# Designs tried in a protein design run: peptides against a protein of PDB entry 3HUF. Part 116

Target 1, 320 residues: chain A of PDB entry 3HUF
Amino acid sequence: MWIIEAEGDILKGKSRILFPGTYIVGRNVSDDSSHIQVISKSISKRHARFTILTPSEKDYFTGGPCEFEVKDLDTKFGTKVNEKVVGQNGDSYKEKDLKIQLGKCPFTINAYWRSMCIQFDNPEMLSQWASNLNLLGIPTGLRDSDATTHFVMNRQAGSSITVGTMYAFLKKTVIIDDSYLQYLSTVKESVIEDASLMPDALECFKNIIKNNDQFPSSPEDCINSLEGFSCAMLNTSSESHHLLELLGLRISTFMSLGDIDKELISKTDFVVLNNAVYDSEKISFPEGIFCLTIEQLWKIIIERNSRELISKEIERLKYA

## One batch from the design tools (peptide; made by RFdiffusion4, then SolubleMPNN)

Design b2_p18_7_s2
Fold by OpenDDE base, seed 5:
Structure b2_p18_7_s2 (fold): chain B 320 residues (1-320), chain A 18 residues (1-18)
Amino acid sequence: as target 1 above (320 residues)
Amino acid sequence: EEEEEKKKIEEYYEEEEK
């Protein structure tokens, strides 16, 4: 989201969030959802127009800012952004930091981008929330991205956490739920005068972890916990592969259970399967190898003695 | 010091807009 602050108390010592939309900026406007009052005698009554666009699909993957358009409203002394005069038709900016000078005012408005990108675990929740979040200037998506700051866990009562949730946790993404999204939808009015009133996602995250026994105490408890072990996996989601890598596993990939030969078995401690293959192919599992799902692996990993538990299961099946 | 100098500059431009 865009946040603005200013020097010399020209914003009354306050910061505010600028959501996607259009703002008239000037001395003789009243602060609201479409106006920014600036207190300086060197600033025109109506000085500039700020237009912030909704996030692009690219912004979700890059963590880039919503496009920021500035237009001077035919003022005597013009408008500058990053020491450059704004053109007659307005200019658009994708920089994360903008120094905006209105007329001859020696005090500048500083606009900065606070990165927030929300990944969803399921398409239904994305469909429900994406429009509202995009109107807050928050990029949203389903796919894994290095720019993701938050991950929405699906609240299905009594269900195991998904691979997406497991991976989001291990990569230290802030896990949130629908309660946080609902709270975000209410902030639009309160943050006009005080950007610090933005809800803290960390409280939501702490509550999720505390109230769900499927989470370890920290990501650090699981990262590299299986260092030295080797697995083979069916070519599944990228998230499953990355999850196993974060556990410190050496990974071999295969396309079918028929590709699991004696050579692969000799160098592999266990085989990771998706739920569909695990349930359908139980009878055709290779002899002498431990096969499990990612969810079954996770149940072992969250235990304090995960290495011992896995070693015992490997031994049990190698000598059975 | 820098804020006081900026304020003096602002006061100077306030006199030119009158």
Scores: peptide ipSAE 0.096, ipTM 0.802, DockQ to the pose 0.138
Fold by OpenDDE base, seed 1:
Structure b2_p18_7_s2 (fold): chain B 320 residues (1-320), chain A 18 residues (1-18)
Amino acid sequence: as target 1 above (320 residues)
Amino acid sequence: EEEEEKKKIEEYYEEEEK
């Protein structure tokens, strides 16, 4: 989201969130959803127009800001952004930090991009929430992205957490739920005058972890917990691969169970399979190797003695 | 000091915009 603050109390000492939309900026406007009052003697009554665009699909992957358009409203002294005079037709900016100077005002408005990018585990939830979140200037998507700051967990009562949720946790993404999204949808009006009123996702995250025994206490408990072990996996999702990498595993990939030869077995401690392959092909598992699902692996890695547990299972099957 | 100087600059330009 875009946040503005200013020097010299020209914004009354307040920070403000700029959601996608159009704002008239000037001395003689009243603060509302489409106006920003700036208290300075050297600023025109109506000085500039700010236009914040909705997030693009690219912004979800890059964590880039919503496009920020600035237009001078034919003022005597013009408008500058990053020491450059705004062109007569207005200019668009994709920089994360903008120093906006209105006329001859010696105090600048500082606009900065606070990264918030929400990944969804479920396409149905994305479909429900994407429009509202985009209107908050929040990029949304389904695919893994290094730019994601938040991950929406699908609450199914009594189900194991998904691989997406496991990976989101280990990569230190803030896990949130539908209750937090509901709360976010209501704050648009309340945060106009004070950007600090934005709800803290960390409280929601702490509550999720505390109330679900399928989470370890911290990502650090699991990161590199299996260092020194090697696994083979089917060429599955990128999330599954990245999850196993974060566990510190050496990973080999194969295309089918038939590709698991004696050479691969000799170099591999265990094989990770998806649920469908595990359930359908369990009778055809290669001899002398431990096969498990990611969900079964997760149940091991959340235990304090995960290395001992996995070693015992590997030994049990090598001598069976 | 720097804020007071900035305010003086601001007051100067207010007179030029009128």
Scores: peptide ipSAE 0.111, ipTM 0.810, DockQ to the pose 0.141
Fold by OpenDDE base, seed 4:
Structure b2_p18_7_s2 (fold): chain B 320 residues (1-320), chain A 18 residues (1-18)
Amino acid sequence: as target 1 above (320 residues)
Amino acid sequence: EEEEEKKKIEEYYEEEEK
């Protein structure tokens, strides 16, 4: 989201969130959802218009800011952004940091992008929340992104956590739920969108982890915990591959169970399958190899003795 | 000192933006 702050108390010492929308900025406006009062004698009554666009799909992958448009309202001394005079028709900015100078005001308005990019685990929740979150200037999507800061866990009662949730946890993404999203939605209803009113996602995350036995105490307990082991996986999802990589596994990929030859078996400690393949093909598994699902692997990896447990299962099936 | 100079500059331009 965009946050503005200013020098010389021209914003009354407040940090303000700017959601997507249009703002009239000036000395003689009242702070509300579409106006920003600036207290400076050298600023026009109505000085500039700020327009923040909703996030693009590209912004989800880059973690880039919502486009910030600045237009001078035909003032005597104009408006500058990053020491450059704003053009007569206005200018658009994609920089994460903007120094905005209104007229001859010696104090700068500093706009900065606080990166928040929310990945959803399922399309249904994305469909439910995306519009509202985009109106908060929060990029949203389903696919993994290096820009992802938050991950919405799908809570299905009685189900294991998804591969997406496992991976989000291991890559140290802040896992959130619908309660946090609901709280975010209330922030926009404030007349003055004070940045201090932003809920702490880390508190939500801590509560999720604490109250769910399917999570280890820390990602660090699992990262590289299977270093030195080798697995083979069906080339299905990139997230599954990245998850196994974060466990420290050497990974071989195959396209079908028929591609698992004696050479691959000799170099592989176990085979990781998705649930659909595991359930459908369990009768046709190659002899002498340990096959498991990612969810079964996760149940082992969250245990403190994960390496010992995996070793025992490998030995049991390799010599059976 | 620098903030006081900035305020004086601001006051000078106040008369021109009215």
Scores: peptide ipSAE 0.075, ipTM 0.768, DockQ to the pose 0.204
Fold by OpenDDE base, seed 3:
Structure b2_p18_7_s2 (fold): chain B 320 residues (1-320), chain A 18 residues (1-18)
Amino acid sequence: as target 1 above (320 residues)
Amino acid sequence: EEEEEKKKIEEYYEEEEK
């Protein structure tokens, strides 16, 4: 989201969130959802127009800002952004930091981008929330992204956490739920005068982790916990691969269980499968190799003695 | 000092409302 602040009390000492939309900026406007009052004698009654676009799909992957358009409203002294005069037709900016100078005002409006990108595990939840979140200037998507700051956990009572949730946790992404999204959707008007009123997801995340025994106390408890072990996995999911890498595993990939030869078995401690393959092919597993699901692996990893537990299972099946 | 200089600059550029 875009946040503005200013020097010299020209914004009354307050920070403000700018959501996607159009704002008239000037000395003789009243602060509301479409106006920004700036208190300076050198600023025109109506000085500039700011237009913030909704996030693009590219912004979800890059963590880039919503496009920020500035137009001077035919003022005597013009408008500058980053020491450059705004063109007659207006200019668009994708920089994360903008120094906006209105006329001859010696105090600048500083606009900065606070990155927030929300990944969804469930397409139905994305469909429900994407429009509202985009209107807050928040990029949304389903796919893994290095720009992802938040991950929406699907709360199905009594179900195991998904691979996406496991990976999001290990990546130190802030896990949130529908309750946080609901709260976030209500704050749009309340943050006009004070950007600090934007809800912090950290408290929601802490509560999710505290109340769910499927999470370890920290990602650090699991990261590299299986260093020195080797696994093979079916090449089905990039998230699954990245999850196993974060555990410190050496990973070999195969296309089918039939591709698991004696050479692969000799170099592999265990095989990681998805639930569908595990359930369908459990009768035809290669002899002498430990096969488990990601969910079964996760249950071992969250234990304090995970390395010992895995070693015992490997030994049990090598000599069976 | 720098804030006082900035205020003096602002006072100097008072557009007389014509």
Scores: peptide ipSAE 0.028, ipTM 0.655, DockQ to the pose 0.193

Design b2_p18_7_s3
Fold by OpenDDE base, seed 2:
Structure b2_p18_7_s3 (fold): chain B 320 residues (1-320), chain A 18 residues (1-18)
Amino acid sequence: as target 1 above (320 residues)
Amino acid sequence: KKEEEEKKIEEYYEEEEK
């Protein structure tokens, strides 16, 4: 989201969130959802127009800012952004930091980008929330992104957490739910005058973790917890692969259960399967190797004695 | 000269108020 602040009390000491939309900026406007009053004798009554665009798909992957357009309203002394005069037709900016000078005002408006990028675990929730969140200047998507700051967990009562949720937890993404999204949508008007009134996602996250026994106390309890073990997995999911890497596993990939030969078994402690393959192929599992799902593995790794539990299962099948 | 320019700038913005 874009946030503006200024020196010399020209913004009345307030830090303001600018959502996607159009703002008239000047001395003789009243603060509202479409106007920014600037208190200075050295600016025009109506000095500039700010236009913030909704996030692009690229912004979701890069964590880049919503495009910020500045137009001078034909003022005598013009408008500058980062010491450059704004062109007659207006200019667009993708920099994360903007110093905006209105006319001969001795103080600048500082605009800065605060990154918030929300990944969704399921398409249905994305479809429900994406439009509203984009109108807040928040990029949204389904695919994993290095720019992701928040992850929306799908609350199905009594269901195990998804691989996406597991991975989001281990990579230290803030996990949120629909209750946080609802709250975030309601605060739009209240945060106009004070950007600090944005709801704390960490409180939501803490409540999710505290109330769900499927989470360990911290990601650090699981990261590299299986260091020194080797697994084989079907090459189907990048998130599953990255999850297993974060556990400290050595990973071999295969294309089918038939590719699990004596050589692969000799270097592998266990095989990780998806639920569909695990349920359909239970009868055809290779002899002498421990096969489990990611969800079964997760249930083991959240235990304090995870290494001992895995070792016992490996030994049990080697001597059976 | 600078004070006269600053005063002219202030006078200009005050005249825009009328």
Scores: peptide ipSAE 0.187, ipTM 0.791, DockQ to the pose 0.736
Fold by OpenDDE base, seed 5:
Parts: structure tokens; C-alpha cells; sequence
Structure b2_p18_7_s3 (fold): chain B 320 residues (1-320), chain A 18 residues (1-18)
């Protein structure tokens, strides 16, 4: 989201979130959802127009800012952004930091981008929330991205956490739920005068972890916890592969259970399967190897003695 | 010179209020 601040009390000593939309900026406007009052004797009554675009699909993957357009409203002394005069038709900016000078005002409006990108675990929740979040200037998507800051966990009562949730947790992404999204939908009016009133996602995250026994105490409890072990996995999602890497596993990939030969078994401690293959192919599992789902693996990993538990299961099946 | 220029700028924005 874009946040604006200014020196010299020209914004009344307050910070403000700018959501996607159009703002008239000037001395003789009243602060509301479409106006920004600037207190200076060196600024026109109606000085500039700020237009913030909704996030692009690219912004979700890059963590780039919503496009910020500035237009001077035909003022005598013009408008500058980053020491450059704004063109007659307006200019668009993708920099994360903008110094906006209105006319001859000795103080600048500082606009800065606060990165927030929300990944969803399922398409249904994305479909429900994406439009509202995009109107807040928050990029949204389903796929893993290095730019993701938050991850929406699906609240299915009594269900195990998904691979996406497991991976988001290990990546130290802030896990949130629908309650946080609902709260975000209400902030648009309250943050006009005080950007600090933005909801704290970390409180939501702490509550999720505290109330769900499927989470370890920290990501650090699981990261590299299986260092020295080797697994083979069916070519599944990228998230599953990355999750196993974060556990410190050496990973071999295969396309079918038929590819699990004596050579692969000799160098592999266990095989990770998706739920569909695990349930359908239980009868055709290779002899002498421990096969499990990623969800079954997660249940072992969240235990304090995960290495001992896995070692015992490996030994049990190698010598059975 | 600078103070006179600042004063002229203030006078301009004050006149724009009329």
C-alpha cells in the first residue's frame, strides 16, 4: 500500500494510506476518500491529482508498487516528483519512494510503498476476496511468490493444514485467516487520518498458531530438522518440493512408482507421495521402503523428536 | 532577494484565494 507523510506539518503531522483511486490534493480541500488537504501558503487551492492504480498481476510476483500517477492541475509553479517537473499530461511512477513537491512549498510529501502481497491457499477464497483486496492496493494470487508477505489459511474446521500452509509457515510468511481479511475490509475510512490504525497481521498469526496444534512453535523448529536424510518424491507441486528442501532433505524425483528401482531404494530413506497416489497405490508400494504422504510427514516433523521418530519408521521397514 | 521572492510567492497564493 502507498503511505504518505510530510515535513513541516503540511499534512497536520499525520500519515495516510492511499488506496487505489483518485485524490485531489490542495490547500482548499477537505480530507476524505478522494481529497488530501495540504496546509501551506505556497500551495494552490487545488494543486495536483494523485491517481493510484489497482495492482497488476506482475505486482504480485515482484512486490512492486501500484502505479502512482501525478498530474499538476495547471498551477503557476507546477508539481515536481523526485526533483523532476511533472509533464503537462501527468506522469506515472513505479518507484517505491516518491518525493512530491507542490509548487514552491519548502516541504515535500513523501510517498513510500509498504509491501503487502497476499497468497491464497484456494481459488474459492481468492475469488471471494481478490476484488476487495485489490481495491486496497494489495496484490493477490494463488501461486508461490518470493514477494508474498501474507498467506490466507483456509478455515476448514477439523481439516489438516495444507501443504501450502506448511510451506508458508516455513517460509516465515505471516499466516492470516478470513477474520483478518474482514478487518482489512473495514479500515478504508479509519486510516485516512492515521495510517497506524492498519490492522496488525502478526496478532492474527500468533492466534492461529496458538490455537492450532498442527503448527510447531516456530519455523526454526522444522527448518533443516531432517538434515542428512534422503527422500524420493513423485513429481508434485513446486511447494511440496520446496517444503522438503526447507526440511534439509536430499530429494530425488520420479514420475511413477515403477521408477522406484533398487538403486533409488538404496539411496533413499523414504518416499513421499501425494494423497491420491498413496490411497490408490498402497498395494503396489515397493518392498523395503517407507512410503508416506506429506501430511503424514508433517505430523512427524512437528514433534520435538522428529528425527528419532523418522529413524524408527525407516528401520522398522528396512528390517521388516 | 530570497525574502522578497518568498513574499511574492505568498502574495500570489493569497491573491489566488480571492
Amino acid sequence: as target 1 above (320 residues)
Amino acid sequence: KKEEEEKKIEEYYEEEEK
Scores: peptide ipSAE 0.187, ipTM 0.791, DockQ to the pose 0.775
Fold by OpenDDE base, seed 3:
Structure b2_p18_7_s3 (fold): chain B 320 residues (1-320), chain A 18 residues (1-18)
Amino acid sequence: as target 1 above (320 residues)
Amino acid sequence: KKEEEEKKIEEYYEEEEK
């Protein structure tokens, strides 16, 4: 989201969130959802127009800002952004930091981008929330992204957490739920005068982790916890691969269980499968190798003695 | 010179208020 602040009390000492939309900026406007009052004798009554676009799909992957357009409203002294005069037709900016100078005002409006990108595990939840979140200037998507700051956990009562949730946790992404999204959707008007009123997801995340025994106390408890072990996995999910890498595993990939030869078995401690393959092929597992699901692996890695537990299971099946 | 320029700027914005 875009946040503006300024020196010299020209914004009344307050920071403001700018959601996607159009704002008239000047001395003689009243602060509302489409106006920004600037208190200076060196600024025109109506000085500039700011237009913030909704996020693009690219912004979800890059963590880039919503496009910020500035137009001077035919003022005598013009408008500058980052020491450059705004063109007659207006200019668009994708920089994360903008220093906006209105006319001869000795103080600048500083606009900065606070990155927030929300990944959804469930396409139905994305479909429900994407429009509202985009209107807040928040990029949304389903796919893994290095720009992802938040991850929406699907709360199905009594279900195991998904691979996406596991990976989001290990990546130190802030896990949120529908209750946080609901709260976030209600604050749009309240943050006009005070950007600090934007809800912090950290409290929601802490509550999710505290109240769910499927999570360890921290990502650090699991990261590299299986260093020195080797696994093989079916090449089905990039998230699954990245999850296993974060555990410190050496990973070999195969296309089918039939591709698991004696050479692979000799170099592999265990095979990681998805639930569908595990359930369908459990009768035909290669002899002398430990096969488990990611969910079964997760149940082991959240234990304090995870390395010992895995070693015992490997030994049990090598000699069976 | 700077003070005279600042005064002219203030006078301009005061005239726009009329």
Scores: peptide ipSAE 0.181, ipTM 0.788, DockQ to the pose 0.753
Fold by OpenDDE base, seed 4:
Structure b2_p18_7_s3 (fold): chain B 320 residues (1-320), chain A 18 residues (1-18)
Amino acid sequence: as target 1 above (320 residues)
Amino acid sequence: KKEEEEKKIEEYYEEEEK
């Protein structure tokens, strides 16, 4: 989201969130959802217009800011952004930091992008929340991205956490739920969108982890915990591959169970499958190899003695 | 000179108030 702050008390010492929308900025406007009062004798009554666009799909992958447009409202001394005079038709900015000078005001408005990019685990929740979150200037999507800061956990009662949730946890993404999203939605209802009113996502995350026994105490307990072991996986999802990599596994990929030859078996400690393949093909598994699902692997990896547990299962099946 | 310029700027913005 965009946040503005300023020196010299010209913004009354407040940090304000700017959601997507249009704002008239000037000395003689009242702070509301479409106006920003700036307290300076060196600023016009109506000085500039700020327009923040909704996030693009590209912004989700890059973690880039919503486009910030600035237009001078035909003022005598103009408007500058990053020491450059704003053009007569306005200019658009994609920089994460903007120093906005209104006329000859000795103090600048500093606009900065606080990166928030929310990944959803399922398309249904994305469909439910994306519009509202985009109206907050929050990029949203389904695919993994290096720009992802938050991950919405799908809570299905009685189900194991998804691979997406497991991976989000291990990559140290802040896991959130619908309660946090609901709280975010209330922030826009404030007349003055004070940045201090933003809910702490880390508190939500801590509560999720604390109250769910399917999570280890820390990602660090699992990262590289299986270093030295080798697995083979069906070339299905990139998230599954990255998850196994974060466990410290050497990974071989195959396209079908028939590709698991004696050579691969000799170099592989176990085979990781998705649930659909595991359930459908369990009768046709190669002899002498340990096959498990990612969810079964996760149940082992969250245990403190995960390496010992895996070793015992490998030995049991390799010599059976 | 700077104070005179600042004063002229203030006067301009005060006149825009009228």
Scores: peptide ipSAE 0.192, ipTM 0.797, DockQ to the pose 0.723; fails the geometry check

